# Peptides against a protein of PDB entry 5A53, part 196

Target 1, 230 residues: chain A of PDB entry 5A53
Amino acid sequence: LVENVKQALFIPGQSCNKNLHDIMVDLSALKKPDMKRFNRKNDIHPFEDMSPLEFFSEKNDCSLMVLMTSSKKRKNNMTFIRTFGYKIYDMIELMVADNFKLLSDFKKLTFTVGLKPMFTFQGAAFDTHPVYKQIKSLFLDFFRGESTDLQDVAGLQHVISMTIQGDFQDGEPLPNVLFRVYKLKSYKSDQGGKRLPRIELVEIGPRLDFKIGRIHTPSPDMVTEAHKKP

## One batch from the design tools (peptide; made by RFdiffusion4, then SolubleMPNN)

Design b2_p25_3_s1 (from b2_p25_3 with S1M T6V K11V V19L K20A N21Q)
Fold by OpenDDE base, seed 2:
Structure b2_p25_3_s1 (fold): chain B 230 residues (1-230), chain A 25 residues (1-25)
Amino acid sequence: as target 1 above (230 residues)
Amino acid sequence: MFYSPVPEDTVVPSLEEQLAQALFS
């Protein structure tokens, strides 16, 4: 089943600031053309009441949402929400560290909108730890685009890299996830008669270090329903 | 439309494998 590309809705919260707005713009640019942005601030507290998000999901036909809020406790907070059947499936708070870089901080490169990214996840916990598995799933869901069986090779132009910042043990605070975006440059190397393409990765931004906050996980029943093959 | 979330057990090929698929497919 080829599912349609999931649409993302970016929602400025009441406490959204300029930095969050800029981050929102840059991150959402990677989701073009499959994104919507609200221009108005919305007073939404998803961990207190999820109903407004479900309403927005249905009204805008967006199964992906990002709420931009900031407080003393949760500075530069991007709450990523997924819905299934316009009901909340999962949520995760990812707070952007102050060392973020915007697209404007990098060399301006031409970027074709709508091309599928490649992904790299660095850290064993992405495969073993429930929170990092959720993050991996989320970002794959968010940026993978159309699940076409045909890997349109011609459509791969950038790499989304996510790295767990260091090792951790049980009971320790979860390390940040380092979000990086690279453009793939392919050079025809004439070395030795076999034109082996030389590939270079150039960081294009944004650069975001995500601190993990609160999480909402789906009920077992919802997991079952969401993964039922029609 | 109902959109299924990406399964958490989804295997992501290495970047090298992804590149190989992109370059040699």
Scores: peptide ipSAE 0.538, ipTM 0.920, DockQ to the pose 0.735; fails the geometry check
Fold by OpenDDE base, seed 5:
Structure b2_p25_3_s1 (fold): chain B 230 residues (1-230), chain A 25 residues (1-25)
Amino acid sequence: as target 1 above (230 residues)
Amino acid sequence: MFYSPVPEDTVVPSLEEQLAQALFS
């Protein structure tokens, strides 16, 4: 089943600051044209009451949402929310570290809106650990776009890279996830008669290091319903 | 509309494989 491209809604929370706003603008630019942004701050506390988010999901027909909040305990917090049937499926807090870089910090390169990214996930935990599996699923869901069986190979121009920062053991704090975006540059190399294209990756931003916060996981029943093939 | 989340067991090919598919399809 080819599902339509999921739409994302970016919501400034009451505590949204300038830095978070800038991060929101830059990250949402990667989701164009399949994104909406609210211009007004909304007083939403998703881990206390999820009903406002379900309302926004339905009203805006967005199955993806990002709430931008900041506090001393949860600085630069991006709460990623997914809905199924306009009900909350899962949520995860990803706090952006202070060392972030915006698109304006990188060389401006031409970018075609709407092309599908390639993905790289570095770290075994993306396949084995439940939290990192959720993160992988989330970012694939967020940026993969239209799931077509036809690899629109001709449209690949950039790479979204996610890396787990270091090794960890059970009971230790979960390492940050390093979010990077690269543009692919292909050079025709005339070396040795075989035109092997040389591919270079150029970072284009934004650069975000995510600290993992609170998580809401779906009920087993909701998982079953959400993955039922029609 | 009901949008199914990406399954957590989704296999992501290596970057090299993705590039090969992109360049040689």
Scores: peptide ipSAE 0.522, ipTM 0.918, DockQ to the pose 0.738
Fold by OpenDDE base, seed 1:
Structure b2_p25_3_s1 (fold): chain B 230 residues (1-230), chain A 25 residues (1-25)
Amino acid sequence: as target 1 above (230 residues)
Amino acid sequence: MFYSPVPEDTVVPSLEEQLAQALFS
């Protein structure tokens, strides 16, 4: 079953500021054309009441949502929400550190909208730790787009890289996740008669360091239902 | 439409493998 590309809805919360707005614009640009943005602030508190998000999911036919809020306790907070059947599947708070860089902070490079990114996940915990597994799943879901078998070289435009910042032990605070976006540059290299293309990665932004906040996980029954192949 | 979340056990190939598949396919 070729599922349609999942649509993302970006929602400015009541406490959304200019920085969060700019981050929202830049991050959502990577999701074009499969994204919507609200122009109005909405007073939503997803960990207190999820019903407004379920309503927006259904009304806008978006299975992906990002709520932009900021407080003293949760500065530059991006709450990523996924729905299944317009019901909340999971949520995770990812707070953007102050050292963020916008697209405007990088050299302007040509970018073709709609090309599939490659992904890299650096850190063993992405495969073993429940929280990082959720993050991996989320970002794959968010940016992978349509499952096309055609890994056309022409489709190799950019790489989304996520790195766990350092090692950690059980009971320690979860390290930040470093979000980076690179453009792939291919050069014809004539090295030793083998035309191996030389590939360079150039960072294009945005650059976001995510601090992990609150998490909502689906019930086992919802997991089973959501992954049930028709 | 019902959209299935990406399974948590999804294996992501190395960047080198992804590049190889794309360049030599």
Scores: peptide ipSAE 0.527, ipTM 0.917, DockQ to the pose 0.788
Fold by OpenDDE base, seed 4:
Parts: sequence; structure tokens; C-alpha cells
Structure b2_p25_3_s1 (fold): chain B 230 residues (1-230), chain A 25 residues (1-25)
Amino acid sequence: as target 1 above (230 residues)
Amino acid sequence: MFYSPVPEDTVVPSLEEQLAQALFS
């Protein structure tokens, strides 16, 4: 079943500041053309009342949403929300650490909007730990684009890299997730008659270290319904 | 429209495998 490309809605919360706005702009640029941004701040508290987000999901036909808020306790907080049938499926708070870099902090490179990224997830917990599995699922959902059986390999331009910052044990705080974006540079190497392309990765930004915050997970029944293939 | 979330058990190929597919397909 080929589904349409999921659309993302970026929502400035009431406490959205300049830094968050800049982060929002840069991160959302990676989702173009399948992205909408609100220009006005919205007083939304998703962990208190999810109904406004469901309303926005339906009204804008967006199954992906990001709410930008900032407080002393949750600085530079990006709440990632997914909906199924315009109902909240899951939510996760990812707080951007102060050491973030914007696109303007990197060398400007030509980038084609709308090309599918490659993904790399570094850390075993992305496959075993429920929170990191959710993060992996979320970012795949967010940036993978069209679910076509045919990997349009010709469209691979950049790599989205996510790394768990270090090892952790049960009961310890969850390590940050390091979000990095790289552009692929292919060079024709003329070495000894075998044209092996040389590939280089160049970081293009944004650079975000995500601290994991609050999480809302779907019920088992909702999971079952959401993954039912017609 | 109903959009199914990516299954959490989705296996992501290595970067090397993705690159190989991109370069040789």
C-alpha cells in the first residue's frame, strides 16, 4: 500500500523564543515541500489537552506536528506529535541543547528540496529500547517521505544521522540523541581504470542534541488499528 | 486520510548498504 507523503505542521507555542523559531525554520526546511508552519503563537499544552492538536491535524491534514515551547524546566522543547485518523497516536518531547548549530553555521551547499534522505541510527537501543525505538520510528516517519517499495535511489542526497550519546543502564537517565545532517558528495575517482566513486559526507546542519522529555504512547489497540493494512 | 506510523520494529539498513544500493542500483 502506497501512502501519500505525510505532511508536517510546525506550531510555535506561546513560549516559543527566537532560538526555537530559528531551530524550527531550519529543521522544517528538511521537510519541504511537505511542511506547514504557523506564523502565530498558539497556547497549546499537549500533555494537558490534546484536542487542539487533533483539531489542527484534521484542519491542516497533517499527521505530523511539532510544537515549539520553552521553559526553565524544558528549554528549547520540541514536542513531536503523530496522529492517526487525526487522533493523537504518540508524542515525545525532545529538548534541544544549547550547543545547537543552525544551517547558517555551516558551509552553504546546493541542496535539492524534496529528495529522500538516508538514515543512520547509532546505538543498539534504537532497536531494543522502547523510547529510542519510538524516536527511530518518528524520525523515519517524519523524513522518509513516500513509502514506495521502489527506493528511488537516484534521489539520495543527504544522510540523517541519529546517535545515542553513550551507553546507559537500566534506571539511568536516557542519553541524548545527537541529530546530524550530512550531504553526500560523490567524486569520480579515476584510480587504475576502476571507476569507484568516492563518497564524502559533509555536515550541513542543523546540529541538534536532543534531551528526551515526556512521552505519550498509544494504547495497544491503537497500535493494532494504526498498523492494519486494508 | 489515515497515515500509518512507521512500525517500531522497522529495520534500517546500514549506511553502507544504503549507499551501495544508491550507487549500484
Scores: peptide ipSAE 0.533, ipTM 0.917, DockQ to the pose 0.738

Design b2_p25_3_s2 (from b2_p25_3 with S1M T6V V19L K20R N21A)
Fold by OpenDDE base, seed 5:
Structure b2_p25_3_s2 (fold): chain B 230 residues (1-230), chain A 25 residues (1-25)
Amino acid sequence: as target 1 above (230 residues)
Amino acid sequence: MFYSPVPEDTKVPSLEEQLRAALFS
């Protein structure tokens, strides 16, 4: 089944501030053209009542949503939401650390909208730990775009990198996830007759360190239903 | 429309493998 590209809806919450707005703009730029943004603040508390998000999902035909909120306890909080059949599938709070960098903090590089990113996930927990598996799944879902069997090689220009910040043991706080975006530069190196292209990665932003917050996971029945291939 | 989430067991090739595929395809 060739699924259409999932659309993302970015929603400023009531407590959205300038920094969160800027982060929202920059992160959503990576999702263009498959992105919508609300210009008005919305009073939504997804862990108290999910119904407004389900309504927005259906109304805007968006299976991906990001709610931007900030409080003392949950500063620079990006709640990532996925829906299936316009019902909440999962949610995760990812709080952006204060050391974030915006696109304007990096050298301006030419970027073609709509090209597919490459992905790299650093840390064994992305394959073994439930929370990090969810994060991996989420970001693949969010930025991969159209799943084509043919690697449209001509369409690869950037790399989305996610790294777990350090090792952890059971019972310890979950380490942050470091979100980085790089542009791929290819140089023709004429070294020794074998034209091995030299590839360099240049960071283009945004740079975000995510602290993991609250999580909502789907019921087993919903998981089964969501992964049923028609 | 119903959009299926990416399965959690999805394997992601190494960056090197992705680059090789992109450069030689």
Scores: peptide ipSAE 0.534, ipTM 0.921, DockQ to the pose 0.724; fails the geometry check
Fold by OpenDDE base, seed 2:
Structure b2_p25_3_s2 (fold): chain B 230 residues (1-230), chain A 25 residues (1-25)
Amino acid sequence: as target 1 above (230 residues)
Amino acid sequence: MFYSPVPEDTKVPSLEEQLRAALFS
């Protein structure tokens, strides 16, 4: 099943600051060309009223949205929203820690827009814990691009790495998710007539440590509807 | 258009596996 590439809409909230704006720009660059950004701040409180987001989803034909807000309680908060049929499917707040690095903090490397990333998810909880499973699903949705059965090898240029920061037990606060982006460098090693490619990963940014905030999960009925294969 | 979310049980191959698939396919 070839699905169209999901489009993302980045929305500055009323409390969006310069740091969040910069983060938004850098993160959204990874989603180009399948990304839209609002230039105006919007007073949206998704956990109080989701209707504005549903409206934006439909109006912009974006099934992915990111709301940029910041408060004392939720500093550098990126609320990731997915819609199904322009209705809210799920939401998760991911607050960017102060130790973030922008693309400008890394060596500028040539990057082809629109190529599919590879993904790495480090931490068993990505497969077992509901919240981290949601995060995994979310970021796959966000950055996987066009779902083609054929891995266009030529299209793989970077790696999105997500790591759960440490182990945790039940009842403990959920560890941060470390978001890293690497460029894949392949070198032809001419050793012994067999060109074994040597692969190096170079961090290109942005570097984001996500603190997990509030979550909205879909109803069981919505899950069923959303995963119905036509 | 209706876009289905990625299933939460989606398995992601190891980076090595992804690279092998990409380089040796």
Scores: peptide ipSAE 0.569, ipTM 0.927, DockQ to the pose 0.731
Fold by OpenDDE base, seed 4:
Structure b2_p25_3_s2 (fold): chain B 230 residues (1-230), chain A 25 residues (1-25)
Amino acid sequence: as target 1 above (230 residues)
Amino acid sequence: MFYSPVPEDTKVPSLEEQLRAALFS
């Protein structure tokens, strides 16, 4: 069963500011054409009441949602939500550090809308630590697109890179996750009679450093149900 | 439609492996 591409809904919260709006626009551009945005602010507090998000998931047929909020305690907060059967599966708060860069801060490189990204995850914790495993799973779900057996080579255009900022021990605060996007440039190189392609990666933005906030994880029963093969 | 989340134990190939698959497929 080829599952359809998961659709994302971007939601400005009541406390959404200009910076968050700009970040929302740039990040959502990477999800085109499988993205919707609300133009109006919505008063949603997902860790207090999840029912409005479930309503929006069903109404808009979106299994991915991002809520944009900002406060003194949680500045530039992007809450990433996944639903299964229009019920909340998991949530994670990722707060954008002040050193962010927008697409306008980089050289304008044209990219084709709808091409599948390559992924790279740097840090052992992406495979071992439950929080970073969730982050890896989330971003794969968010940007991977259609699971086609056909490796459409022509469809590889950009690389999404996620890096854990430094080592950490048990009981220490979780390091930030560095989000970077690169365009792949391929050059035909005539070296030694074999045309080995030369590859160059150019950062295209946005550049986001994510501080990890609150997390909601699914129940074991929900995990089992969500991974049942039909 | 019901969309299954990506399993947490999903292995991601190295960037080099992804590039090789793209360039030599």
Scores: peptide ipSAE 0.467, ipTM 0.904, DockQ to the pose 0.744
Fold by OpenDDE base, seed 1:
Structure b2_p25_3_s2 (fold): chain B 230 residues (1-230), chain A 25 residues (1-25)
Amino acid sequence: as target 1 above (230 residues)
Amino acid sequence: MFYSPVPEDTKVPSLEEQLRAALFS
């Protein structure tokens, strides 16, 4: 079943600042053309009342949402929300560390809007730990776009890389997730009579280190309903 | 429209595998 591309809505919260706004602009650029941004701040507290987000999801026909807020306790907080049937499916707070880099901090490279990214997930926990599995699922959902069988891999121009920062044991704080974006440069290299393409990865930004905050997970019934194949 | 979330058990091939598929397709 080819589903339509999921649309993302970026929402500035009341506490959204210039840094978060810039991060929002740069991250949302990777989601073009399948994104909307609110220009006005909205007073939304998703872990207290989810109803405003469900309303926005339905009104804007967006199954993906990102709320931008900042406080002393939760600085540079990006709350990622997914809806199913315009009801909250899951939420996760990802706080951007102060060492972030914007697109303007990297060499300007030509980028074609709308091409599908490749993904890399570094860390075994992305396959085993519930929180990191959710993060993997979320970012695949957010940036994968149309699931076309056409692995038109020839059109792949960039890589989204997510890395768990270090090893951890049960009961320890969850390590940050390092978000990186690379552009692929392919060079035809004649080595040894075999034309093996030489590939170089060039970081293009944004560069975001995510600290994991609060999480809302769907009920088992909602999981079952959301994954029912029509 | 109802959009199904990506299943948590979704396998992601290695970058090398993705690149090979892209370059040699």
Scores: peptide ipSAE 0.528, ipTM 0.917, DockQ to the pose 0.731; fails the geometry check

Design b2_p25_3_s3 (from b2_p25_3 with S1M T6V V19L K20A N21Q)
Fold by OpenDDE base, seed 3:
Structure b2_p25_3_s3 (fold): chain B 230 residues (1-230), chain A 25 residues (1-25)
Amino acid sequence: as target 1 above (230 residues)
Amino acid sequence: MFYSPVPEDTKVPSLEEQLAQALFS
């Protein structure tokens, strides 16, 4: 069964500001054409009441949502939400650090909309720590696009890179996750031997450093239901 | 429609492996 591409809904919260709006526009551009954006602000507090998000998920047929809010305690906060059966599966707050870069801060490069990215996750915790495993799962879910077995070489355009900023021990604050996007450039080797093509990665943006905030995890029953093979 | 989340135990190949698969497939 070819799984349909998951659709993402970007929602400006009541406290959404210009910076968050710009970040929203740039990040959502990577999800085109499988993305919707609300133009109006919505007063949503997902950790207090999840019902409005479930309503939006069902109404817009979006299993992925991002809520943009900002406060003194949670500045530049992107709450990533996933739904299963239009019910909340998980949520995670990722606050964008002030050193962010927009697409306009990089050299303009042409790209084809809808090409599947490659992924890199740097840090052992992406495979061992529950929070970073959730983040890995989330971003794979968000940007993987159409599940095609054949990675057409011709379709390789960009790399989404996520890096845990440094080592940490149990009980310490969780390090930030560094989000980077690169365009892949392949050069044919002129030398007649079967030499591997030269590949270069060029950063294209946006550049986001995520501070981890509040998390909602699914119940064991929800996990079981969500991963049942049809 | 039901959209299944990506399993948390999903293994991601190295960038080198992804590139090799793409270039030599």
Scores: peptide ipSAE 0.566, ipTM 0.927, DockQ to the pose 0.774; fails the geometry check
Fold by OpenDDE base, seed 5:
Structure b2_p25_3_s3 (fold): chain B 230 residues (1-230), chain A 25 residues (1-25)
Amino acid sequence: as target 1 above (230 residues)
Amino acid sequence: MFYSPVPEDTKVPSLEEQLAQALFS
């Protein structure tokens, strides 16, 4: 099933500040052209009332949303929301640590809009732990773009890397997820026989360390409905 | 439109495999 590219809506919350705005702009640039941004602040509290987000999802035809809020307890908080049939499917708070870097902090490189990223997930928990499985699913859903059976290999330009920061045991706080974006540089190695292209990864930003916050998971019934093949 | 979320059991190939597919397909 070729699914259309999911559209993302970025929403500044009432407590959105300049730093969050800049982060929003840079992260949303990776989602172009399949992204919308609100210019006005909206007073939304998704863990108290999800109905405004469902309304925005339907009105803007966006199945992906990011709410930008900041407080003392939840500084630089990006709430990622997915909808199915314009109803909330899942939500996760990812708080950006203060050590973030913007695109302007990196060397400007040429970037073609709309090319599919490659993904790398470092940490066994991405395959075993419910929260990290959700994060993996979310970011794949958010940035993979058009699902084509033909990996249009000619269009691979960048790598989205997510790394779990260290090991953890049951009952311990969940480690941060390190979000990194790299551009692929291919060098023609003129070395004699088999020209193995040398590939280098150059970080292009943004650089974000995500602290995991509150989570909303779908009901089993909603999971079943959302994954039904038409 | 109804958009299905990416299944949580989705396997992601290694970066090396992705690169190989990108370079040699």
Scores: peptide ipSAE 0.506, ipTM 0.911, DockQ to the pose 0.706
Fold by OpenDDE base, seed 1:
Structure b2_p25_3_s3 (fold): chain B 230 residues (1-230), chain A 25 residues (1-25)
Amino acid sequence: as target 1 above (230 residues)
Amino acid sequence: MFYSPVPEDTKVPSLEEQLAQALFS
């Protein structure tokens, strides 16, 4: 089964700034070669009118989209959109905190383009809370695509770590999600006659702390339809 | 003097240790 890798479209909004552009470039590098970027700004307001995004999804054959906007209320906002049949499936606003780091802030390491990253999720809410479940689903869908059974551990080069920043109770503001990217180095250490596999993780960037904004959840009918198509 | 055993801080395995366990389990 040729895994139909989902294509991503990165769209600079009208309010896209230099910081968001740089973040877009670095984040999209992790999605190569299955990524397109618009060079022109587009005036799109997805929570007011979704039709332009559906049009772009169809025109570019992209089921994943990221809209880059910034305002006083929603600074460094990355709206992640998924479509099914070129119709909006779900959306989530993830605002990048000011403490972000770009690839240029880390030691330049060579990496092979096109290798599927391993994901790690830290925080029980990724499995229990509906918003964090959506985030988990989104990022897995965005970067991993269809799950191949053979996680060729030997070919694993990249680890994407997502951590919920702290505990929270019902009714409290949702903690940020910490996005980190690591290069995996495997060493066979002969310690005491037992070859203990030693793994070293080296952060390679980008480093993004996501504040959760508005969400759009799929209709029950769309969920049912999306699960029917393998 | 009852030395209350200092609860061994269950060292939350580092992300590296967790990954090592996940990859080699």
Scores: peptide ipSAE 0.019, ipTM 0.493, DockQ to the pose 0.038
Fold by OpenDDE base, seed 4:
Structure b2_p25_3_s3 (fold): chain B 230 residues (1-230), chain A 25 residues (1-25)
Amino acid sequence: as target 1 above (230 residues)
Amino acid sequence: MFYSPVPEDTKVPSLEEQLAQALFS
């Protein structure tokens, strides 16, 4: 069964401001054409009541959602939500640090909508620590697009990079995750008779440093159900 | 439609491996 590309819904919360709106626009541009945005603010508190998100998931046929909120305790908060069967699977709060850069802060480069990204996850914790494993899984789900066996070279144009900011020990606060996007430039290099392509990466934005907030994890039963092969 | 989440134990190949697969496929 070729699963259809997962659709994302971006939701401005009641406390959504101009900065969050701009971040939402730029991040959602990377998910085109598989993205919907609400134009109106919605009063949603997912860690208090998840029912409104489940309703939106079903109504819009979106298994991915991002809620944009901001408060004194949780400034520039992007709550990433995944659903399975239109029920909440997991949630994670990722707060954008004030040093963010928008697409307009970078040199405008041509970008083809709908091409599959490459991924890099930098930090051992992405493979060992439960929270960072969830983040890795989430961003793969969010941006991987169509699972085609045809890795057409023509379909690869950009790299999504996620880096854990420094080392940490048990009991210490979890380091931020650095989100970066690069465009792939390929040059024909004539080195030694074998035309090995030279590849360069150019940052295109947005640039986001994520502080990790609250997390909701699925029950063991939901995990089992969600990963059952049909 | 039911969309299965990506398993947490999914291995991501190195950027070099991804590029090699793209260039030599």
Scores: peptide ipSAE 0.548, ipTM 0.921, DockQ to the pose 0.787; fails the geometry check

